# Peptides against a protein of PDB entry 6RGO, part 2

Target 1, 392 residues: chain A of PDB entry 6RGO
Amino acid sequence: MALKLLGFNQDATCFSVISSNKGVTIYNCDPFGKCFELEKSTSNDEELDFLVEMLFSTSLIAVVDKTIGASKRKKLKIVNTKRKATICELTFPHEIMDVIMNRKIICVVLKSDQIFVYDISCMKLLRTIDVRGEKLKSTSKFRNSEAVGDIGVRVSLSTDNNSILCYSSYSKSDKENAPLNDIVVFDALKCIQINVLPAVHQSNIVCIACSPDGMLMATASEKGTIIRVFKTIDTENDEPILVNEFRRGSRPSRISEMKFNHDNTLLACVGESDTIHIFALPVTTTEADANEDDTLQQSSHSLSSSINGLQYISKGLANRFGKIIVSKIPTQSQQRHVAYIKIPENAKYRIGFPKDTTNTIHICGEDGNYLVYSIPRNEVGPCTLVKSNTFD

## One batch from the design tools (peptide; aimed at target 1 T58 K355)

Design b1_p9_1 (made by RFdiffusion4)
Pose (drawn by RFdiffusion4):
Structure b1_p9_1 (pose): chain A 327 residues (1-135, 151-284, 335-392), chain P 9 residues (1-9)
Amino acid sequence: MALKLLGFNQDATCFSVISSNKGVTIYNCDPFGKCFELEKSTSNDEELDFLVEMLFSTSLIAVVDKTIGASKRKKLKIVNTKRKATICELTFPHEIMDVIMNRKIICVVLKSDQIFVYDISCMKLLRTIDVRGEKIGVRVSLSTDNNSILCYSSYSKSDKENAPLNDIVVFDALKCIQINVLPAVHQSNIVCIACSPDGMLMATASEKGTIIRVFKTIDTENDEPILVNEFRRGSRPSRISEMKFNHDNTLLACVGESDTIHIFALPVTQRHVAYIKIPENAKYRIGFPKDTTNTIHICGEDGNYLVYSIPRNEVGPCTLVKSNTFD
Amino acid sequence: EEVEIEIHI
């Protein structure tokens, strides 16, 4: 089958790719190289490694499952790339759905909507967050820098009226203090959430409305959450998979089950800005590094890695600059 | 930009 289940780094330095053949490879961007290659851990052809989230450019990797079911739901391994050794093997009562890391905080998301927060220096569990214990699946996002700030979708006070709903809660994982609770920002479920690297901004994706809403995160007034802007969906409602914020928070990238990737600019310093054509029934992942604000890195399941440029003052499409092919 | 973290178990 195709080389599926791409994962993208926080600093846009490298990307995680599960080669359907054997193990998982991690490439670099500049210079491009085979950075890390995980050995054989397989027994059948279509069983897939699912979840890999990494540090910036380091040797520290978070790896989850190999087998379809033997040791998948209840595993987390911490591996150094230079020596291929497992350090700490944590076990969890449910199936892991997502892992997000930063320099200070490790988050582990379970299928039962439990979020485990760890101080990464000693792996002490800071707090267990029973989201489903209070009231598709929960989508969680986190800031990259320090003062790392956690964002998760929570259910509303209409559980009696119906089973599924999605509001937003802002949480400071550094001090384990809930900062702001946002109301039902959508009339539908939440598909994907992206938080700014500095933790000041947040994006939301609806399944039915397909309109991205941006709210201030922490500095927002206590009385009411502050809405920043909205972005035109285009000609057709489409499911969104992954969104990213620029380092200066002037740009927003959007990708999904669509022909095109949309680029949204920010009025911090409208409907559409830059659009990148994409093959129809193939899936991609997004990133952009800290070095420049004009370059956007693209990861594709077709086997191609592309670097596009952004037009500052033109509403035109992106210009391709650099490309390379996968393995 | 590269920062390595030590884990004390």
Fold by OpenDDE base, seed 2:
Structure b1_p9_1 (fold): chain B 392 residues (1-392), chain A 9 residues (1-9)
Amino acid sequence: as target 1 above (392 residues)
Amino acid sequence: EEVEIEIHI
């Protein structure tokens, strides 16, 4: 059967799949099993396409049926899975490209490069963000939407209640073909722009991950060779703070998903390559004042000591054209993965970090495998398979 | 461009 992965929920307790024969199925990770099924709306042998976003382990899902016709692709259903009832239906002017949520906010991304921000508790519209509208002061005709391939606005939302929204925006250039290489950091609750990170990559951003607490974000471009991690809110002299620059690989390969673990110590990435990469973030040991209590020197030789990543204060080379380009970390300072998982070639996988086990990663594949891996702490190497299940 | 919201109670 052809499976299409929809991904994990925010805490990796569930994942969603499209089965060509059954419709949407939601699996619980532990204990492993089906927890919800959404049957096909039509008996036709049409290729099923859905967006499904689940709110943690709750009975709330957002569903978009993209299978048939332009009208269905514009409808968002909020469904109570326990009641098997639609709570509300929203019809948008344009096709829905993405839906993200936390306990406070739903964001709906349209093909028009609009982001609709809702209060999840009452489905009140808080803000419409027009990512093109900031550009519409330039007389650029509507690009015929037919030639704009997989390049659109990308979004990520913090899983906490602070509801930090990171989205890709068009670079302020007089060029009709400005790349989506700026990041806007937005407080989705207050509807305030917090920060703007200009030109974080040279090409369009195709993947963004916000940390669970909203304090960090990871970005990848169409090249997928470099991942950059920034602070979201904090700035240094009104300049963006680049925390890490990771090298996924030497060859271009699209990154489809990135996720932080719940303590911001790990960043995982997956995409078109045969390898899930896991990177270590520097643990900011807050020097809690060492009050003198003499207890056991377990020498936690934390791997923190050898990754004295030079804080290159990237003095933004103000290029002669007044654009702050985030200076690249020297290639020698680009960190590699600390762990990896090999996956089948051309298999699409999704990733999730469980909340309670910061050194565990959940993965699921269109091959019907749900796998739990342990991440090595003290060595660079492969992850260890801990649990496996199959689904259809 | 309006978003139509149908709430099913």
Scores: peptide ipSAE 0.147, ipTM 0.819, DockQ to the pose 0.050
OpenDDE base, seeds 1, 3, 4, 5: peptide ipSAE 0.047, 0.042, 0.022, 0.083; ipTM 0.697, 0.794, 0.667, 0.748

Design b1_p9_1_s1 (made by RFdiffusion4, then SolubleMPNN; from b1_p9_1, 5 letters changed)
Fold by OpenDDE base, seed 5:
Structure b1_p9_1_s1 (fold): chain B 392 residues (1-392), chain A 9 residues (1-9)
Amino acid sequence: as target 1 above (392 residues)
Amino acid sequence: DKIEIEINL
């Protein structure tokens, strides 16, 4: 049976798949089992394609039928899974490329490089973001439609109620082929632009992950060799703060998904490679005021010793035209993974971090495997398989 | 109308 993975929900309690025979299926992670099925409406042997965005473990999903020949690629359905009913339908002027949500906001990304921001409680449009802007609308007619398929606006939304939206934007280069290599940080509730991170990569950004709290953002380009982590809101001298630069590999390979864990201590990435990489982030010790008293000498031998060399390279190189370019961390200062998972070659996987276990990762494959791994804390090495299930 | 969101248990 051909499976197509849609992904995990925000807290890795559920994942969604497309089954060629059944349509969309949602599985619970624990207890493992099928919790929802959206039946195939068409008897045709057409390859099914859907967007499905889940709202945690709620009865609310957003669905787009992207099947070839379907006149539905411009329609967003909000479905109550418990009632098996469409509760809202929105029609857009262009094909829907992505849908992301949290408990407050739905963002709909169109092929036109527009982001529609909705209040989830009433489906009221709060903002339309035009990423191309007015000036670029005239030139964009001549981008051959075939080559544009993979290079679009990428988005990520914080899973918290602050609703920090990070999206890729076109650099202000006077070149007809400006890359999508800027990041905009946007308060989706207030509809305010908070920050702009210019030229965070040399090529188009193809993957973005926002931290659950919206304070960090990870970015990867079409090269997928380097992952950069930035602060979203904080700036130093009006310059973007680069927190980490991770090296996934030396060979180009597309990153399809990145996720932070719920405490911002880990960043995972998956894509076209045979390896899921897990990177450690510096623990921001919030100095909680240590009131003096309880002398419990838990000698947490924190692996604090090796990370002391994180010079914050705040030095944006202003190019000859006053454009800030995010400086690269020297290759010697690029961090590697602390943990990894080997996956079958050519298998598409998705990743999710459960909320309650910060050292656990959920993964699922188009091979029909749902796997739970333990992440090593004190050593660099492979993750340990803890649980496995199969789905069809 | 307010969207009624139920939690799946």
Scores: peptide ipSAE 0.030, ipTM 0.679, DockQ to the pose 0.084
OpenDDE base, seeds 1, 2, 3, 4: peptide ipSAE 0.026, 0.027, 0.027, 0.028; ipTM 0.642, 0.671, 0.668, 0.682

Design b1_p9_1_s2 (made by RFdiffusion4, then SolubleMPNN; from b1_p9_1, 4 letters changed)
Fold by OpenDDE base, seed 2:
Structure b1_p9_1_s2 (fold): chain B 392 residues (1-392), chain A 9 residues (1-9)
Amino acid sequence: as target 1 above (392 residues)
Amino acid sequence: DVVEIEIKL
């Protein structure tokens, strides 16, 4: 049977799959098992296509049936899985490309490069962000460059209540084909732009991850060789703060998904390669005042010593055109993975970090495998398989 | 247990 992966929920307690015979199935991770099933809307042998976003371990899902016709692809259903009832149905002017949510906000991304921001509690529209309209204000010519293929606005939302939305935007360039290589940081609750990170890659951004707390973002371009991690809100002299630059590989390969763990110590990435890569982030030890007392000599030889953050304050090369170019960290200072998982060649996998175990990663494959791995702390190496389950 | 969320429209 052809499975299509929809992904994990925000805390990796559930994952969603499309089964060609059944429709959408949601699995619980622990205890492992089916928790919800959405039947096929049609008896036709058409290839099923859905967007499903689940709100944590709640009864709330957002569903888009993309299987049949341009009209269905424009409809968002908010469903209560416990009641098996549609709570709300919204129709958009364009095809829905993505849906993301947290406990406060739903963001709907359209093929028109529009982002609709809703208050989840009442489904009130808070903001329409027109990423093309922002480009057109900067670029005089209305070329509807139909986004050739999979190039569109990418989004990520913090899983916390601060609701930090990171999205890709068109560079302020007089070029008709300006790349989607700027990042906008947006407060989705207040509906204000907080920050703009210009030209974070040389090509279109195809993957964004926001940290759970919204303080960090990771970005990858179409090349997928370099992952950059930035602060979202904090700036230094009105310039973006590059925290890390990771090398996934030397060969171009698309990154389909990135995730931070819940304490911002790890970043995982997956895509078209045979390898899930896990990178360590510098632990910002807030120097909480170590009051003197208790002698517990636990030799926390924390990995802190070797990750003496080369604060390469890479002085932005102000190119002659006033664009802040995020200067590349020297290739020698590009960190590699601290851990990896080998996956079957050509298998699509999705990743999630559970909240309660910061050194555990959940993965699921279109091969029907749900796998739990332990991430090594003190060595660079393979992750250890802890649990495996199969699904159909 | 699945936490039920009510949307008040």
Scores: peptide ipSAE 0.162, ipTM 0.858, DockQ to the pose 0.575
OpenDDE base, seeds 1, 3, 4, 5: peptide ipSAE 0.153, 0.158, 0.128, 0.018; ipTM 0.856, 0.858, 0.845, 0.611

Design b1_p9_1_s3 (made by RFdiffusion4, then SolubleMPNN; from b1_p9_1, 4 letters changed)
Fold by OpenDDE base, seed 2:
Structure b1_p9_1_s3 (fold): chain B 392 residues (1-392), chain A 9 residues (1-9)
Amino acid sequence: as target 1 above (392 residues)
Amino acid sequence: DIVEIEINL
């Protein structure tokens, strides 16, 4: 049977799949099993296509049936899985490309490069962000070049209540084909732009991850060779703060998904390559005042010593056109993965970090495998398989 | 356990 992966929920307690015969199935991770099934809307042997976003371990899902006709692709259903009832149905002017949510906000991304921001509690529209309209205000002669292929606005939302939305935006360039290589940081609750990170890559951004707390973002371009991690809110002299630059590989390969763990110590990435890469982030030890007392000599040879933050304050090369270019960290200071998982060649996998175990990663494949791995702390190496389950 | 969420529209 052809499976399509929809992904994990925000805390990796559930994952969603499309089964060609059944429709959408949601699996619980622990205990492993089916928790919800959405039947096919049609008896036709058409290839099923859905967007499904689940709100944590709740009865709330957002569903878009993309299987049949341009009209269905424009409809968002909010469904209570316990009641098996549609709570709300919204129709958009354009095809829905993505849906993301947290406990406060739903964001709906359209093929028109519009982002609709809703208060989840009442489905009130808070903001329409027009990423093309912002581009048109900056550049007089935009032909709406239909975004050729899979290039569109990418979004990520913090899983916390602060609801930090990171989205890709068009560069302020007089070029008709300005890349989607700027990042906007947006407070989705207050509906204010907090920050703009210009030209974070040389090509279109195809993957964004926001940290659970919204304090960090990771970005990858179409090349997928370099991942950059930035602060979202904090700036230094009105310039973006680059925290890390990771090298996934030397060969171009699309990154489909990135995730931070819940304590911002790890970043995982997956895509078209045979390898899930896990990178270590510098632990910002807040120097909580170590009051003097208790002698527990646990030799925390913390990996902190070797990750002495090369504060490469990369002085932004102000190019002649006043655009801040995030200078590349020297290739020698580009960190590699600390851990990896080998996956089957050409298998699509999705990743999630459970909340309770910061050194555990959940993965699921279109091969019907749900796998739990332990991430090594003290060595660079393969992750250890802890649990495996199969699904159909 | 799946927590039921009510949306008041």
Scores: peptide ipSAE 0.192, ipTM 0.868, DockQ to the pose 0.512
OpenDDE base, seeds 1, 3, 4, 5: peptide ipSAE 0.189, 0.185, 0.184, 0.112; ipTM 0.866, 0.868, 0.866, 0.827

Design b1_p9_1_s4 (made by RFdiffusion4, then SolubleMPNN; from b1_p9_1, 6 letters changed)
Fold by OpenDDE base, seed 3:
Structure b1_p9_1_s4 (fold): chain B 392 residues (1-392), chain A 9 residues (1-9)
Amino acid sequence: as target 1 above (392 residues)
Amino acid sequence: SIEEITINL
C-alpha cells in the first residue's frame, strides 16, 4: 500500500501516517501499536492527502483534508481522538500549507504567506502575520508569486510553553525576486517580534527547526549543503548569534526536516539523501556547574577552538554595516556530522527525539519501517539499531 | 495513557 508519512509528535512518543485504504493512522512508539485511526471521508480511490499535527501524547489532533477540492484544503478540524469527535472547524481564505502546535499555541500557515496564531485553549486568534505584506512595505513591488513553485513561508515552534515561533521572511533587498532568506523570531504568546536574522542563506530557506526551549534555531536553504544554528535572542554578552555551521554534504540535496534533541546537544537532519545526519552542538555550560566533572572537557575543547575562529571575524565587521549575522565563515570551520543513519534511497523518512533518552533517535519511513537508533557519544560513526517495527 | 485535552470554545 502507498504510505505517506506525516511525522512524529513533539516528544516522539507517536507518529502519524496516511494509509491509502484506512486514511490517517497514529502509532504509539512504546509499546508499539495503533492508537488512533481516522477513516477516509471518500469512497473514491483518490490519492489521500492530509496534514495532521498531534499534541504530544494527548487526545488532541489538528487535521486538514487536502484530498478533494480547494474548499477542504482551507478547513482545519480540531479532533478529540478519545471521543472520536470534531471539537471545532476553522475555515481560512487560502489553502493550508502547514500546522504546528504546542500546549499553548496553534500556528496555521497559508499559501498566501500568512501565519494565523491561535491560543489553543479557546481557539482565539491572537495574531495574523502577513509575510507578503511585510515584503510589500520593504520592496515596493508586488510580484504575483503564482508561478514561484514550492517556495513558501517555513515555520517552526518551540515545544515548551515559551512558544517561540521562527519563520522565514522575504529579504528587504530592492530585488523584485527577493528570496525567503530572512528569519523572524516571534514570541507567539505575547505576539511580539523578538529578533530578525537577515540573509541567513543566499537562497530561499526550505527548512527551519526551533529547539524545544526556543533558545536555538537551525536553518537550511534549498541547496541543503550547509545548516546554520543561531541563538534566537541577542544576549547582552558579545557572543555571536551564529553558534554553529554544519556541512551536510557537497552535493545539493533538499532537507525536509530537522530536529533538536531535548537538551540541545544534538541536531538531526533528513531529506532526499540516503543519509540522516546527526550533528553535535556545543553544550552551553552555565558558569555554575564548571566545578565537578573534568572528564567531559576533552571533547568540548576541540569544538571550542572552532568557535573562537568565528568570534574573531564577527567583532570587526559588525560595527560598520549593521547586523551582518553571516560573515563568510571559512569553509574549514564547517563541522561534519558526528553520527549518521543510512536509509533506503527514494524512501521518505521522518525523525524525532524522545524526551527521556537524549542519545536515542526515532525514525519512520514510507517503506513501513519504524526504527529506534542509539547515537554514539564518544566516536564519529554509524548509529546502532536498537529496535525495529513495521506498520501498514 | 492518552491525556484528554478539553478546548473551551
Scores: peptide ipSAE 0.251, ipTM 0.898, DockQ to the pose 0.561
OpenDDE base, seeds 1, 2, 4, 5: peptide ipSAE 0.247, 0.249, 0.235, 0.219; ipTM 0.896, 0.897, 0.894, 0.884

Design b1_p9_2 (made by RFdiffusion4)
Pose (drawn by RFdiffusion4):
Structure b1_p9_2 (pose): chain A 327 residues (1-135, 151-284, 335-392), chain P 9 residues (1-9)
Amino acid sequence: MALKLLGFNQDATCFSVISSNKGVTIYNCDPFGKCFELEKSTSNDEELDFLVEMLFSTSLIAVVDKTIGASKRKKLKIVNTKRKATICELTFPHEIMDVIMNRKIICVVLKSDQIFVYDISCMKLLRTIDVRGEKIGVRVSLSTDNNSILCYSSYSKSDKENAPLNDIVVFDALKCIQINVLPAVHQSNIVCIACSPDGMLMATASEKGTIIRVFKTIDTENDEPILVNEFRRGSRPSRISEMKFNHDNTLLACVGESDTIHIFALPVTQRHVAYIKIPENAKYRIGFPKDTTNTIHICGEDGNYLVYSIPRNEVGPCTLVKSNTFD
Amino acid sequence: SIEDLIEDS
């Protein structure tokens, strides 16, 4: 089958790709190279490694499952790339759905909507967050820099009226203090959530409305959450998979089950800005590095890696600059 | 140790 289940780095330095053949490879961007290659851990052809989230450019990797079910739901391994050794092997009561890391805080998301927060220096569990214990699945996002700030979708106070709903809660994982609770920002479920690297901004994706809403995160007034802007969906409602924020928080990238990738600018310093054509029934992931604000890195399941440029003052499409092919 | 694997940016 195709080389599916791509993962993208925080710092846009490299990307995680599960080669359907054997193990998982991690490439670099500049210069492009085979950065890390995981050996054989397989027994059948279509069983897939699912979840890999990494540090910036380091040897520290978070790896989850290999087998379809033998040791998948209740595993987390911490591996050094230069020596291929497992350091800490944590076990969890449920199935892991997502793992997000940063320099200070490691988050582990379970299928039962439990979020485990760890101080990464000693792996002490800071707090267990029973989201489904209070009231598709929960989508979680996190700031990259320090003062790392956690964002998760929570259910509303209409659990009696119906089973599924999605509001937003802002949480400071550094001090384990809940900062702001946002109301039902959508009339539908929440598909994907993106938080700014500095933790000041947040994006939301609806399944039905397909309109991205941006709210201030922390500095927002206590009385009411502050809405920043909205972005035109286009000609057709489409499911969104992954969104990213630029380092200066002027740009927002959007990708999904669509023909095109949309680029939204920010009035921090309207409907559409830059659009990148994309093959229809293939899936891609997004990133952009800290070095420049004009370059957008693209990861594709077709086997191609592309680097596009952004037009500052033109509403035109992106210009391709650099490309390379996968393995 | 895990501390040794963490680097500054």
Fold by OpenDDE base, seed 5:
Structure b1_p9_2 (fold): chain B 392 residues (1-392), chain A 9 residues (1-9)
Amino acid sequence: as target 1 above (392 residues)
Amino acid sequence: SIEDLIEDS
């Protein structure tokens, strides 16, 4: 059967898939099993396409039917899964490209490069963000929709109640072909722009991940060779703080998803490559002044991995066009993965981090595998398979 | 309500 992965929820307790025969199915991770199904409404052999955003393990989901007809692609349905009932329906002027939510906010991304921000509790519109801005409305010929399928506004939302929204924006350029390589950090509750990170990549940003707390953001471009991690809110001398630069690989490969774990110690990425990469973030040791004198001679071999303090190379290279490009960390200081998972070539996988087990990763594939891996702590190497299930 | 579905989580 053809499966299409929709992804994990915010805490990796559930994942959603499209089955060609069943429609949308949601699985619980533990205990593993089917918990919801949205039946296929049409007998047609048309390829099913849906957006489904889950709200943790709640009975609330947001659904967009993208399969058939331009009218359905503009409709967001809020569904109660226990009642199998639509409780709210919103219609947008343009096709819905993405939906993201937490317990406070739902964001709807349109093909028009607009982000609609709603208070989820009452479905009140808080803000419409126009990423193209008013000046471009007159001259932006709709990029002919067929060839531009991959280049649109990308969003990520913190899973906490702070509701930090990160989105890709067009670099300030008088050129018609400005790349989507700026990031805006936005307080979705207050509807205030907090920060702008200019030209974080040379090409369009295709993947963004916000940390659960909204304090970190990971970005990847169309090349998918380098992942950059920034602070979202904090700035140094009004400049963006680059925390890490990770090398996924030397060959271009699309990154489809990135996730932080719940304590911001790990960043995972998945995409079109045969490998899920897991990177370690620097643990900010809060020096707890534990003055406790307790003389226990545990010969902890401090692997003084000299984490050579990554000198924050804050110096934006002003390229000849006055654009601050985030300085590339020298290739020698680009960190590699600390752990990896091999997946079948060309298999689409999605990733999730469970809340309670920060060194565990959940993955699911369009091959019908749901897999739980343990991440090694003290060595660089493969993850260990702990649990496996199959779904159809 | 939508609120009830968020609180029951």
Scores: peptide ipSAE 0.357, ipTM 0.925, DockQ to the pose 0.634
OpenDDE base, seeds 1, 2, 3, 4: peptide ipSAE 0.193, 0.354, 0.357, 0.188; ipTM 0.897, 0.922, 0.922, 0.896

Design b1_p9_2_s1 (made by RFdiffusion4, then SolubleMPNN; from b1_p9_2, 4 letters changed)
Fold by OpenDDE base, seed 5:
Structure b1_p9_2_s1 (fold): chain B 392 residues (1-392), chain A 9 residues (1-9)
Amino acid sequence: as target 1 above (392 residues)
Amino acid sequence: SINDLLEEE
């Protein structure tokens, strides 16, 4: 049967899939098993397409039927999985491209480059963000930029209650074809823009991940060769703080998903390549003044891997057109993965980090595999398979 | 209600 992966929930306790014969199925990760099914409403041989956003392990899901007809693609359903009942239905002026939520906020991304921000508790509209309207204020020409294919507004939302929304925006340029290579950081609760990161890549941003706490953001462009990690809120001299630059590979390859682990120590990425890459983030040890004197001489050979202090080369190369492009960290200072997982070629995988086990990663494939890996702590190498299950 | 589901762990 053809499976299509929808993804993990926020804490990797569940994942959702589309089965060609069954419709939408949600699986629990531990104990492993099917916990919900939304049956196919139509007998048509049309390829099933859905958006399903879960709210942790709760009975609340957001569903968009993208399979058939322009009318269904504009409808968001809030469903109670225990009751198998629609609680709320919203209709949008344009096709829904993405839905993201936490315990406070639902964000709905439209094909019109609009983001609708709702208070989840009452489904009240808090804000409509018009990413295109911001561009139109900067560019006098209404080009019908038909969003050709895969190029659209990307979003990520913090899983915490702070509800930090990161979204891709059009660079302020007099060029008719400004790329989606700016990031806006937005407080979704207060409806306030808190930061703008200009030209974080040379091409359109196709993947964004916000950390669970909203303090970090990872970005990847269409090239998928470099991943950049920024602080979301903090700035240095009104400039964006680049924390890390990771090299996924030398060959272009689409990154479909990135995720931080719960403690912001790891960043994973997956996409069209045969490899899931896991990168280590520098732990900002707050030196807690643990003055406690306890003399135990355990000669742990601290392999002081001299993480030579990445001098923050804040030198924004102002190109001749006033575009602050984030200075490329020299290729020698680009960090590689610390761990990896090999996956079947041409199989789409999704990733999730469980909350309670920061050194484990959950993955699921369109091949029908759900896999749990242990991430090595002290060595660079492959992850170890700990648990495997199959689904259909 | 939606609120009843938001209170689920």
Scores: peptide ipSAE 0.490, ipTM 0.950, DockQ to the pose 0.638
OpenDDE base, seeds 1, 2, 3, 4: peptide ipSAE 0.468, 0.471, 0.489, 0.134; ipTM 0.948, 0.949, 0.950, 0.864

